Peptides against a protein of PDB entry 5X9X. Designs and how they scored, part 31

Target 1, 41 residues: chain A of PDB entry 5X9X
Amino acid sequence: SSVSELEQRLRDVKNTNSRFRKALMEKENELQALIRKLGPE

## One batch from the design tools (peptide; made by RFdiffusion4, then SolubleMPNN)

Design b2_p20_2_s3 (from b2_p20_2, 13 letters changed)
Fold by OpenDDE base, seed 3:
Structure b2_p20_2_s3 (fold): chain B 41 residues (1-41), chain A 20 residues (1-20)
Amino acid sequence: as target 1 above (41 residues)
Amino acid sequence: SEEEERRLKESLEEIKKKLA
């Protein structure tokens, strides 16, 4: 049904959002680790 | 160095832009 299709699309958007948030967090952690290695320069 | 940190921050912002 149209309702069930919209519910499925909403779930897909939520899953995509979760994956993007995880990727952003991992890249931020990578950057911070590199900054710590660089030290106070 | 300040220059290295700036370059890394710019790279992160570019990644964020692609993902958002």
Scores: peptide ipSAE 0.026, ipTM 0.466, DockQ to the pose 0.016
Fold by OpenDDE base, seed 5:
Structure b2_p20_2_s3 (fold): chain B 41 residues (1-41), chain A 20 residues (1-20)
Amino acid sequence: as target 1 above (41 residues)
Amino acid sequence: SEEEERRLKESLEEIKKKLA
């Protein structure tokens, strides 16, 4: 049904959103590591 | 150099804030 399709699409969007958030967090951690390396040297 | 390192660090911090 149209409702079930919309529910599925919503779940897909939530999943993709979660994946992107995870990717951003990983990049943030990577940047943090680089920042630590750059420290007061 | 330390100055270049500082500038890079600042740039990374700004990017980090955008990712937060």
Scores: peptide ipSAE 0.029, ipTM 0.440, DockQ to the pose 0.013
Fold by OpenDDE base, seed 4:
Parts: C-alpha cells; structure tokens; sequence
Structure b2_p20_2_s3 (fold): chain B 41 residues (1-41), chain A 20 residues (1-20)
C-alpha cells in the first residue's frame, strides 16, 4: 500500500542518514589524526 | 608542514560539505 511504501522510504532515509553521519565522523577523525601527526610545524 | 596541514583542513571541510 501507499502507507507501507511511505514507511519503507522513511526507514531508508533514516538508514542513509545514519550511514552518512558515521562516514562524516570517520573522515573527520582520519583527517584530524593526520594533522596531529604532521605536528605544529 | 603548515602547507600540508592547510591542505588537510581544506579536504576536511570539503568532505563535510558533501556528507552533511
């Protein structure tokens, strides 16, 4: 039904959002770790 | 180096813009 389809799409959007948030955190941590390794120079 | 750090910070901001 249209309701079931909307519920599925909502779940998909939430899952995608969660994955993007995780990816953002991982990339930020990666880059900041590299910056720290370079030192204050 | 300072230049390398600047490039990394720029990359960080670009990734944030794409993922947010």
Amino acid sequence: as target 1 above (41 residues)
Amino acid sequence: SEEEERRLKESLEEIKKKLA
Scores: peptide ipSAE 0.029, ipTM 0.479, DockQ to the pose 0.015
Fold by OpenDDE base, seed 2:
Structure b2_p20_2_s3 (fold): chain B 41 residues (1-41), chain A 20 residues (1-20)
Amino acid sequence: as target 1 above (41 residues)
Amino acid sequence: SEEEERRLKESLEEIKKKLA
């Protein structure tokens, strides 16, 4: 049904959002680590 | 060089702020 399709799409969007948030956090951590390595040099 | 490292660090910090 149209309702079930919308519910599925909403779940997909939430899952995608969660994955991208995780990826951004990992990139932030990577950048922070690089900054720390460059800092004392 | 130290100047290159400084510039890189500044760029990384700017990108970090956008991700925060």
Scores: peptide ipSAE 0.029, ipTM 0.433, DockQ to the pose 0.013

Design b2_p20_3_s1 (from b2_p20_3, 12 letters changed)
Fold by OpenDDE base, seed 4:
Structure b2_p20_3_s1 (fold): chain B 41 residues (1-41), chain A 20 residues (1-20)
Amino acid sequence: as target 1 above (41 residues)
Amino acid sequence: SSAAERERQASLEALRKELA
């Protein structure tokens, strides 16, 4: 049904969003480590 | 501390990516 299809699409969007959030977190961690390496300390 | 653990995790993540 159209409602079932919309529910499926919503689940897919949520899953994709979760994956991107994880990727962004990992990139932020990498960035912070690199900034510390470039720092004066 | 929580902050020290976050910094350790960041460094480990960077090292993993350097080897990839």
Scores: peptide ipSAE 0.036, ipTM 0.577, DockQ to the pose 0.013
Fold by OpenDDE base, seed 3:
Structure b2_p20_3_s1 (fold): chain B 41 residues (1-41), chain A 20 residues (1-20)
Amino acid sequence: as target 1 above (41 residues)
Amino acid sequence: SSAAERERQASLEALRKELA
């Protein structure tokens, strides 16, 4: 049904969002490590 | 110095692009 299709699409979006949020967190941690290597402003 | 700050900022921007 249209309702079940929308529920499935919503789950897919939430899963995708979760994966990207995790990736962003990991990249931010890497960036901060590199910033520390560059030294103080 | 201002030049050193600009160089540092350029390096940070390059790192951000590399991580993207």
Scores: peptide ipSAE 0.031, ipTM 0.537, DockQ to the pose 0.011
Fold by OpenDDE base, seed 1:
Structure b2_p20_3_s1 (fold): chain B 41 residues (1-41), chain A 20 residues (1-20)
Amino acid sequence: as target 1 above (41 residues)
Amino acid sequence: SSAAERERQASLEALRKELA
């Protein structure tokens, strides 16, 4: 049904958003580690 | 120095692009 399809699309969007947020967090952690390695100078 | 800071900033920007 149209309702079930919309519910499925909403779930897909939420899952995609969650995966992207996790990926961005991991990349930020890696970036911060590299920033610390470069040092303040 | 200002030159050293600019070099550091360029390196950080390169790292950001690599991670993106």
Scores: peptide ipSAE 0.031, ipTM 0.537, DockQ to the pose 0.011
Fold by OpenDDE base, seed 2:
Structure b2_p20_3_s1 (fold): chain B 41 residues (1-41), chain A 20 residues (1-20)
Amino acid sequence: as target 1 above (41 residues)
Amino acid sequence: SSAAERERQASLEALRKELA
């Protein structure tokens, strides 16, 4: 049904959003590590 | 502390990427 399709699409969007949030967090962690390696100089 | 844990996690994540 149209309602079930909308519910499925909403779940898919939420899953995609969660995956992107995780990827961004991992990239932030990588950047933090690189910044520490680079040092203040 | 939360800050120390974040720094540890950052280092671990960097190591995981280097091994890939």
Scores: peptide ipSAE 0.035, ipTM 0.571, DockQ to the pose 0.014

Design b2_p20_3_s2 (from b2_p20_3, 8 letters changed)
Fold by OpenDDE base, seed 2:
Structure b2_p20_3_s2 (fold): chain B 41 residues (1-41), chain A 20 residues (1-20)
Amino acid sequence: as target 1 above (41 residues)
Amino acid sequence: SEEREKELKESLEKLLEELA
């Protein structure tokens, strides 16, 4: 049904959003690690 | 070394570009 399809699309969007949030967190962590390795020297 | 820092900086800049 139309409702079930909309619910499915909502689930897909939420899943995609969650994956992107995780990817951004991982990139941020890697970024911070590189910053620490650069150091003041 | 200065070269090592350059490499790390370039990697850092690449990640920043992807985040923004």
Scores: peptide ipSAE 0.026, ipTM 0.540, DockQ to the pose 0.012
Fold by OpenDDE base, seed 1:
Formats: C-alpha cells, structure tokens, sequence
Structure b2_p20_3_s2 (fold): chain B 41 residues (1-41), chain A 20 residues (1-20)
C-alpha cells in the first residue's frame, strides 16, 4: 500500500542518516588525529 | 615551515567545525 511504501522509505532514510552520521564521526576523529600529528609547533 | 603548518591546522579545524 501507499502507506507501507512511505513507512519503508522513512526507515530507509533513517538508516541512511544513521550510517552517514557514523561515517562523519569517524572522519572527524581521523581529522583530529591528523591535526594532532601536525602539532602546535 | 611553522607558518604553513599553522595554515594547514587552521584549515583542518574549520573542516571539523563543519562536521560537528
């Protein structure tokens, strides 16, 4: 049904959003590590 | 140079702010 399709799309969006948030967090951690390698000097 | 390193660090920090 149209309702079930909308519910499925919502689930897909939520799953994609969750995956991207995790990926962004991992990239932030990677960049922080690179910044630390650069050092203050 | 230290100046170049500083510029790179600041650029990366800006990227981190955009990710937050």
Amino acid sequence: as target 1 above (41 residues)
Amino acid sequence: SEEREKELKESLEKLLEELA
Scores: peptide ipSAE 0.026, ipTM 0.532, DockQ to the pose 0.013; fails the geometry check
Fold by OpenDDE base, seed 5:
Structure b2_p20_3_s2 (fold): chain B 41 residues (1-41), chain A 20 residues (1-20)
Amino acid sequence: as target 1 above (41 residues)
Amino acid sequence: SEEREKELKESLEKLLEELA
């Protein structure tokens, strides 16, 4: 049904959002690690 | 070393670009 399709689209958006949030967290962690490794030297 | 620092800076800049 049209309602079922809309529910599926909403689930897809939420799943994509969750994946992107995780990716951003991982990139931020990597960024901070590089900043620490850069150091004052 | 200065070269290592340069490489790390470039990697950092790449990640910043990807986050934007």
Scores: peptide ipSAE 0.026, ipTM 0.539, DockQ to the pose 0.012
Fold by OpenDDE base, seed 4:
Structure b2_p20_3_s2 (fold): chain B 41 residues (1-41), chain A 20 residues (1-20)
Amino acid sequence: as target 1 above (41 residues)
Amino acid sequence: SEEREKELKESLEKLLEELA
């Protein structure tokens, strides 16, 4: 049904959003680690 | 070392490019 399809789409959006948020967090953490390793020199 | 800094800088630039 149309309602079931909308519920499925909402689940898909939430899953996609969660995956992207995790990926961004991991990239940010890696960037911070690299910045720390670069040091002041 | 300068070479190590260069490598880290390149890695940083790649990650920034992927985020954008």
Scores: peptide ipSAE 0.026, ipTM 0.537, DockQ to the pose 0.012

Design b2_p20_3_s3 (from b2_p20_3, 8 letters changed)
Fold by OpenDDE base, seed 2:
Structure b2_p20_3_s3 (fold): chain B 41 residues (1-41), chain A 20 residues (1-20)
Amino acid sequence: as target 1 above (41 residues)
Amino acid sequence: EEKRREELEKSLKALKEAEE
């Protein structure tokens, strides 16, 4: 049904959003690690 | 059912607009 398709699309968007949030967090962590390495230390 | 469909469409649109 149209409702079932919308529910599936909503699940897919939520899953994609979760993956992007994880990727952004990993990139931020990488950036912070590089900042620490390039610091006065 | 139409009200539920509209709510799902609204939620889907909001999530797509909030993509990083």
Scores: peptide ipSAE 0.130, ipTM 0.727, DockQ to the pose 0.104
Fold by OpenDDE base, seed 3:
Structure b2_p20_3_s3 (fold): chain B 41 residues (1-41), chain A 20 residues (1-20)
Amino acid sequence: as target 1 above (41 residues)
Amino acid sequence: EEKRREELEKSLKALKEAEE
């Protein structure tokens, strides 16, 4: 049904959004680790 | 059914247009 298709699309968007947010967080953590290695000392 | 469809479409649109 049209409703079932929209519910599936909504789930797919939520899952994609969650995966991208996780990837961005991991890249930020990697960047911060590199910054700490480069650190002022 | 039509009202439920419209609500789901609005939710889907809002998620697709959301800022990261």
Scores: peptide ipSAE 0.126, ipTM 0.723, DockQ to the pose 0.110
Fold by OpenDDE base, seed 5:
Structure b2_p20_3_s3 (fold): chain B 41 residues (1-41), chain A 20 residues (1-20)
Amino acid sequence: as target 1 above (41 residues)
Amino acid sequence: EEKRREELEKSLKALKEAEE
């Protein structure tokens, strides 16, 4: 692979990684919201 | 050029390995 291709792939992986981190944070927030709604009952 | 390519490849592999 050329340097330009590797730089493009690196940008794509960084973007994907950022999206996954955001998704994980949103899922954790959703779980906490559901736990609060469910309560101890 | 080759050293630069190797550094980018190492970074790419590390990020892909850490992907969930």
Scores: peptide ipSAE 0.134, ipTM 0.730, DockQ to the pose 0.105
Fold by OpenDDE base, seed 1:
Structure b2_p20_3_s3 (fold): chain B 41 residues (1-41), chain A 20 residues (1-20)
Amino acid sequence: as target 1 above (41 residues)
Amino acid sequence: EEKRREELEKSLKALKEAEE
């Protein structure tokens, strides 16, 4: 059904969004670690 | 300092490995 297809697409988008958010958070944490190491210390 | 260099290199490696 058209509704079922839309619901599936919404689930796929939510899953993709969740994965990207996790990846961005990890990269940000790693970037901040590099920034701290490049600092005056 | 060698310890600082090693930690920086580890962090740089982690960022490169996480690149998709």
Scores: peptide ipSAE 0.031, ipTM 0.571, DockQ to the pose 0.012

Design b2_p20_5_s1 (from b2_p20_5, 8 letters changed)
Fold by OpenDDE base, seed 3:
Structure b2_p20_5_s1 (fold): chain B 41 residues (1-41), chain A 20 residues (1-20)
Amino acid sequence: as target 1 above (41 residues)
Amino acid sequence: EEEERKRRNEELRKEIEKLE
């Protein structure tokens, strides 16, 4: 049904969103580590 | 060493730019 298809699309978007959030968190942590190394010393 | 520091900073800046 159209409803079940929309529910499936919503699940797929949520799963994709969770993966992207994890990837962004990992990149942010790496950026912060690099910025800390980019010190005056 | 100033040149080593400059090189390190440039390498780090390039890696930051790649992650942005």
Scores: peptide ipSAE 0.047, ipTM 0.608, DockQ to the pose 0.011
Fold by OpenDDE base, seed 2:
Structure b2_p20_5_s1 (fold): chain B 41 residues (1-41), chain A 20 residues (1-20)
Amino acid sequence: as target 1 above (41 residues)
Amino acid sequence: EEEERKRRNEELRKEIEKLE
């Protein structure tokens, strides 16, 4: 049904959003580690 | 060495740019 398809699309969007949030957090952590290395030395 | 430090900083900047 159109409702079940919309529910599936909503689940897929939520899953995609969760994956992107995780990837962004990992990239931010790596970025911050590199920024700390750019300090002294 | 200043040149080694400059090279390292440039490498790190390029890695940062890939993450942004």
Scores: peptide ipSAE 0.048, ipTM 0.605, DockQ to the pose 0.011
Fold by OpenDDE base, seed 4:
Structure b2_p20_5_s1 (fold): chain B 41 residues (1-41), chain A 20 residues (1-20)
Amino acid sequence: as target 1 above (41 residues)
Amino acid sequence: EEEERKRRNEELRKEIEKLE
């Protein structure tokens, strides 16, 4: 049904958004760890 | 050693550039 298709599309968008947010957070954490290793020394 | 520190810092900068 049109409703079930819209619900599926919404789930797919939410899953994609969650995956991208997680990947960005992991990259930011790695970036900050590398910046800390560069340090003032 | 200054040269070893410079090499390590350059490697870390290249890894940072790949993440940006």
Scores: peptide ipSAE 0.046, ipTM 0.601, DockQ to the pose 0.011
Fold by OpenDDE base, seed 1:
Structure b2_p20_5_s1 (fold): chain B 41 residues (1-41), chain A 20 residues (1-20)
Amino acid sequence: as target 1 above (41 residues)
Amino acid sequence: EEEERKRRNEELRKEIEKLE
């Protein structure tokens, strides 16, 4: 049904969004670690 | 050593640029 297709699309978008949010958080943590290593010296 | 520090900082900057 059109409803079941929309529910599937919504699940796929949520799963994709969750994966990208995790990847962005990992990159942000790595970025912050590199910035700390760069330091004032 | 200042030159070693400069090289290390440049490497770190390049790694940062890859994450942006």
Scores: peptide ipSAE 0.047, ipTM 0.605, DockQ to the pose 0.011

Design b2_p20_5_s3 (from b2_p20_5, 10 letters changed)
Fold by OpenDDE base, seed 2:
Structure b2_p20_5_s3 (fold): chain B 41 residues (1-41), chain A 20 residues (1-20)
Amino acid sequence: as target 1 above (41 residues)
Amino acid sequence: EEREREERNKELEQEIRDLE
């Protein structure tokens, strides 16, 4: 049904959004770790 | 040694650019 298709699309968007958010957090954490290594020793 | 620090710095700067 049109409703079931919309519910599926919403689940897919939520899953994709969650994956992108996780990837962005991982990249930010890695960047900050490298910045700390470049900092004054 | 200053040269070893400069080389390490260049490597880390490249890793940062690859993450952006």
Scores: peptide ipSAE 0.025, ipTM 0.504, DockQ to the pose 0.011
Fold by OpenDDE base, seed 5:
Structure b2_p20_5_s3 (fold): chain B 41 residues (1-41), chain A 20 residues (1-20)
Amino acid sequence: as target 1 above (41 residues)
Amino acid sequence: EEREREERNKELEQEIRDLE
């Protein structure tokens, strides 16, 4: 049904959003680790 | 060694640019 398709699309968007958020957080953590290595030491 | 530190710093700066 159109409703079940919309529910599936919403799940797919939420899953995609979650994956991208995780990837961004991982990249931010990597960036911060590199910044600490570049720090005034 | 200062030269080795500068090389490592340049590598880390490049990795930062690749992450941004």
Scores: peptide ipSAE 0.031, ipTM 0.516, DockQ to the pose 0.011
Fold by OpenDDE base, seed 1:
Structure b2_p20_5_s3 (fold): chain B 41 residues (1-41), chain A 20 residues (1-20)
Amino acid sequence: as target 1 above (41 residues)
Amino acid sequence: EEREREERNKELEQEIRDLE
């Protein structure tokens, strides 16, 4: 049904958003680790 | 050695740019 399709699209968007948020957090953590390496050098 | 520090710094700066 159109409702089931909209619910599926919403789930897909939420899953995609969650994956991107996780990836951004991991990259931010890596960036901060590199900044800490640059500072004392 | 200062040259080795500068090289390492350039590598880390490039890796930072690749993350942004």
Scores: peptide ipSAE 0.031, ipTM 0.516, DockQ to the pose 0.011
Fold by OpenDDE base, seed 3:
Parts: C-alpha cells; structure tokens; sequence
Structure b2_p20_5_s3 (fold): chain B 41 residues (1-41), chain A 20 residues (1-20)
C-alpha cells in the first residue's frame, strides 16, 4: 500500500540519517584531534 | 625545527579544511 511504501521510505531515510550522523561524529572527532595538534605546541 | 612545525601545521590546516 501507499502507506507501507511511505513507512519503508521513512525507515530508509532514518537508517541513512543514522549512518551520516555516525560519519559526521567520526569526522568531528578527527577534526578536534587535529585542532589539538595545531595548538601552541 | 621551526620549518618542520610550519609545514606540519599547513598540512593539518589543509586536512581541517577538507573535513569541514
């Protein structure tokens, strides 16, 4: 049904969003590590 | 050496720009 298709699309978007959030968190952690390395040392 | 520090800083700054 159109409803079940919309529910499936919503699940797919949520899964994709979760993956992107994880990737952004990993990049932010690396960015912060690099910022610490660029410090006055 | 100050030059090696400056080169490393430039590399890290470029990596930061690539992550942003």
Amino acid sequence: as target 1 above (41 residues)
Amino acid sequence: EEREREERNKELEQEIRDLE
Scores: peptide ipSAE 0.033, ipTM 0.521, DockQ to the pose 0.011

Design b2_p20_7_s1
Fold by OpenDDE base, seed 2:
Structure b2_p20_7_s1 (fold): chain B 41 residues (1-41), chain A 20 residues (1-20)
Amino acid sequence: as target 1 above (41 residues)
Amino acid sequence: ELERQRELEQQRRKLEELLA
């Protein structure tokens, strides 16, 4: 149904959002680790 | 290279701020 399709789309958007937030956090950790290891440029 | 990493971090922070 149209309702079930909208519910599925909402779940997909939430899952995608969660994955992107996780990826951003991982990249922050990676970049911060590199900055700390290399010190001031 | 370190400057580039700092720039990428700044860009990531700005993107996250927009999506928060």
Scores: peptide ipSAE 0.032, ipTM 0.600, DockQ to the pose 0.015
Fold by OpenDDE base, seed 4:
Structure b2_p20_7_s1 (fold): chain B 41 residues (1-41), chain A 20 residues (1-20)
Amino acid sequence: as target 1 above (41 residues)
Amino acid sequence: ELERQRELEQQRRKLEELLA
């Protein structure tokens, strides 16, 4: 049904959003690690 | 310069936490 399709699309958007948020967090952590490695200056 | 980058990154993390 149209309702079930909309519910599926909403789930897909939420899953995609969650995956991208996780990826961005991982990249931010990598950048922080690099900054720490470069030194205190 | 590196200290400034650390400060900016800390501010970004704070904003991301509010939007999470």
Scores: peptide ipSAE 0.028, ipTM 0.540, DockQ to the pose 0.014
Fold by OpenDDE base, seed 1:
Structure b2_p20_7_s1 (fold): chain B 41 residues (1-41), chain A 20 residues (1-20)
Amino acid sequence: as target 1 above (41 residues)
Amino acid sequence: ELERQRELEQQRRKLEELLA
């Protein structure tokens, strides 16, 4: 049904959003680690 | 290069603050 399709789309969007948020957080942590290790450059 | 990364990180922090 159209309702079921919309619910599926919402789940897919939420999952995709969650994945990207996680990836961004990991990259932020990676950058901070590099900054701490290498110091001013 | 590291300075550029610091700038990008600062920009990300600003965006995160706006989206919070």
Scores: peptide ipSAE 0.029, ipTM 0.567, DockQ to the pose 0.015
Fold by OpenDDE base, seed 5:
Structure b2_p20_7_s1 (fold): chain B 41 residues (1-41), chain A 20 residues (1-20)
Amino acid sequence: as target 1 above (41 residues)
Amino acid sequence: ELERQRELEQQRRKLEELLA
C-alpha cells in the first residue's frame, strides 16, 4: 500500500540520516585529533 | 593546513546542526 511504502521510505531516510551523522562525527573526531597533534598553527 | 582543518571541522558542525 501507499502507506507501507511511505513507512519504508521513512525508515530508509532515518537510516541514511543516522549513517551520515555517524560519518560526520567520525570526521570531526579525526579532525580534532589532527588539530591536537599539530598544535596552534 | 591546521587552519584548513579547523574550518572543515566548523563546517561539519554546521552540517550536524542543520541535520539535527
Scores: peptide ipSAE 0.035, ipTM 0.605, DockQ to the pose 0.016

Design b2_p20_7_s2
Fold by OpenDDE base, seed 1:
Structure b2_p20_7_s2 (fold): chain B 41 residues (1-41), chain A 20 residues (1-20)
Amino acid sequence: as target 1 above (41 residues)
Amino acid sequence: SAKKREEEERRKRELEEKLK
């Protein structure tokens, strides 16, 4: 049904959002680690 | 010093490569 499709789309969006948030956090941590290696030595 | 600036530029290039 159209309702079940909308529920599935909502689940997919939430899962995608969660994955992107995790990826952004990991990239930020990687960036900060690289910045520390580049730091004023 | 020139040596420190060269090392910093090397590290900067390495960072830019890792961000691609």
Scores: peptide ipSAE 0.019, ipTM 0.380, DockQ to the pose 0.008
Fold by OpenDDE base, seed 2:
Structure b2_p20_7_s2 (fold): chain B 41 residues (1-41), chain A 20 residues (1-20)
Amino acid sequence: as target 1 above (41 residues)
Amino acid sequence: SAKKREEEERRKRELEEKLK
């Protein structure tokens, strides 16, 4: 049904969003590690 | 359309590869 399709799309968007949020957090951590290594500190 | 959805999924895969 149209409702079931919308529910599936919502699940897919949530899963994709979760993956991208995790990837962004990991990249931020990587950047912070590089800053600590190569930065003026 | 099915073609539009396929292109959107391709763009998602390309973005996922850039974020690895």
Scores: peptide ipSAE 0.047, ipTM 0.521, DockQ to the pose 0.029
Fold by OpenDDE base, seed 5:
Structure b2_p20_7_s2 (fold): chain B 41 residues (1-41), chain A 20 residues (1-20)
Amino acid sequence: as target 1 above (41 residues)
Amino acid sequence: SAKKREEEERRKRELEEKLK
């Protein structure tokens, strides 16, 4: 049904969004770790 | 210090490579 298709699309969008949020968080953490390694010196 | 500057440049290069 059209409702079932919309529910599936919503699940897919939520899963994709979750993956991108995780990737962004990991990249930010990596960046901050590299900045700390570079140091203020 | 020249040694400090050299170390900073090394760390900078390592960071730049990891950011690629």
Scores: peptide ipSAE 0.018, ipTM 0.375, DockQ to the pose 0.008
Fold by OpenDDE base, seed 4:
Structure b2_p20_7_s2 (fold): chain B 41 residues (1-41), chain A 20 residues (1-20)
Amino acid sequence: as target 1 above (41 residues)
Amino acid sequence: SAKKREEEERRKRELEEKLK
């Protein structure tokens, strides 16, 4: 049904969003680790 | 459509490359 299709699309968007949020967090952590390693501390 | 799915997969790959 149209409702089931919209629910599926919403799930797919949420899953994609979650994946990208995780990737961004991991990259931020990597950048912060490099900053701590190369910084004045 | 197949064309729309191909475009969506292309956009996905482009975003994945930006996040490497």
Scores: peptide ipSAE 0.037, ipTM 0.501, DockQ to the pose 0.027

Design b2_p20_7_s3
Fold by OpenDDE base, seed 1:
Structure b2_p20_7_s3 (fold): chain B 41 residues (1-41), chain A 20 residues (1-20)
Amino acid sequence: as target 1 above (41 residues)
Amino acid sequence: SLEEQQRRAEEQERLEKLRK
C-alpha cells in the first residue's frame, strides 16, 4: 500500500541519515587526529 | 600545537568548574 511504501521510505531515509552521520563523525575524528599529528598546533 | 592544546584544555576545565 501507499502507507507501507511511505513507511519503508522513511526507514530507508533514517538508516541512510544514521550511516552518513556516523561516517562524518569518523572522518572528523580522523581529520582532527591528522591535524594534531601534522598541523602547526 | 601541543601548547595550544594544553591552553584549550585548561580553559575547558576552568569553564567546567564554573558551571558546577
Scores: peptide ipSAE 0.031, ipTM 0.468, DockQ to the pose 0.009; fails the geometry check
Fold by OpenDDE base, seed 3:
Structure b2_p20_7_s3 (fold): chain B 41 residues (1-41), chain A 20 residues (1-20)
Amino acid sequence: as target 1 above (41 residues)
Amino acid sequence: SLEEQQRRAEEQERLEKLRK
């Protein structure tokens, strides 16, 4: 049904969003570590 | 360095107290 298709699309979007958020967090942590090691401070 | 960042943070806190 149209409702079932929308629910499936919503699940897929949420899963994709979760993966991107995790990747972004990991890259931010890596960036902060590099700043601490190589930054002026 | 982390130690330098901590020293700067403490200095900023001190300055903030003086401004109040």
Scores: peptide ipSAE 0.030, ipTM 0.528, DockQ to the pose 0.008; fails the geometry check
Fold by OpenDDE base, seed 5:
Structure b2_p20_7_s3 (fold): chain B 41 residues (1-41), chain A 20 residues (1-20)
Amino acid sequence: as target 1 above (41 residues)
Amino acid sequence: SLEEQQRRAEEQERLEKLRK
């Protein structure tokens, strides 16, 4: 049904969002490590 | 700072060499 399809799409978007959030967190950690290495500290 | 970390590392390396 259209409702079931919308629910599935919403789940897929949430899963994708979660994956991107994890990736962004990892990249932020990497950036902070690089800032500590290459920054004025 | 990175500079302070490098100084400490060099000092520890020198001490380690003296202990050998």
Scores: peptide ipSAE 0.033, ipTM 0.402, DockQ to the pose 0.006
Fold by OpenDDE base, seed 4:
Structure b2_p20_7_s3 (fold): chain B 41 residues (1-41), chain A 20 residues (1-20)
Amino acid sequence: as target 1 above (41 residues)
Amino acid sequence: SLEEQQRRAEEQERLEKLRK
């Protein structure tokens, strides 16, 4: 693999990672909202 | 509860750090 190909793959991985981080944060917020609604406290 | 509020605040801070 060329250096340029590896750089492209690195960018793609970073972008994918960022998307998943956002998705996880949103799901955690949703879960916390549900916990507040359904939990005893 | 206060404990739950503190837990949620810490979790949100952790997620923010992870996102950055």
Scores: peptide ipSAE 0.035, ipTM 0.541, DockQ to the pose 0.014

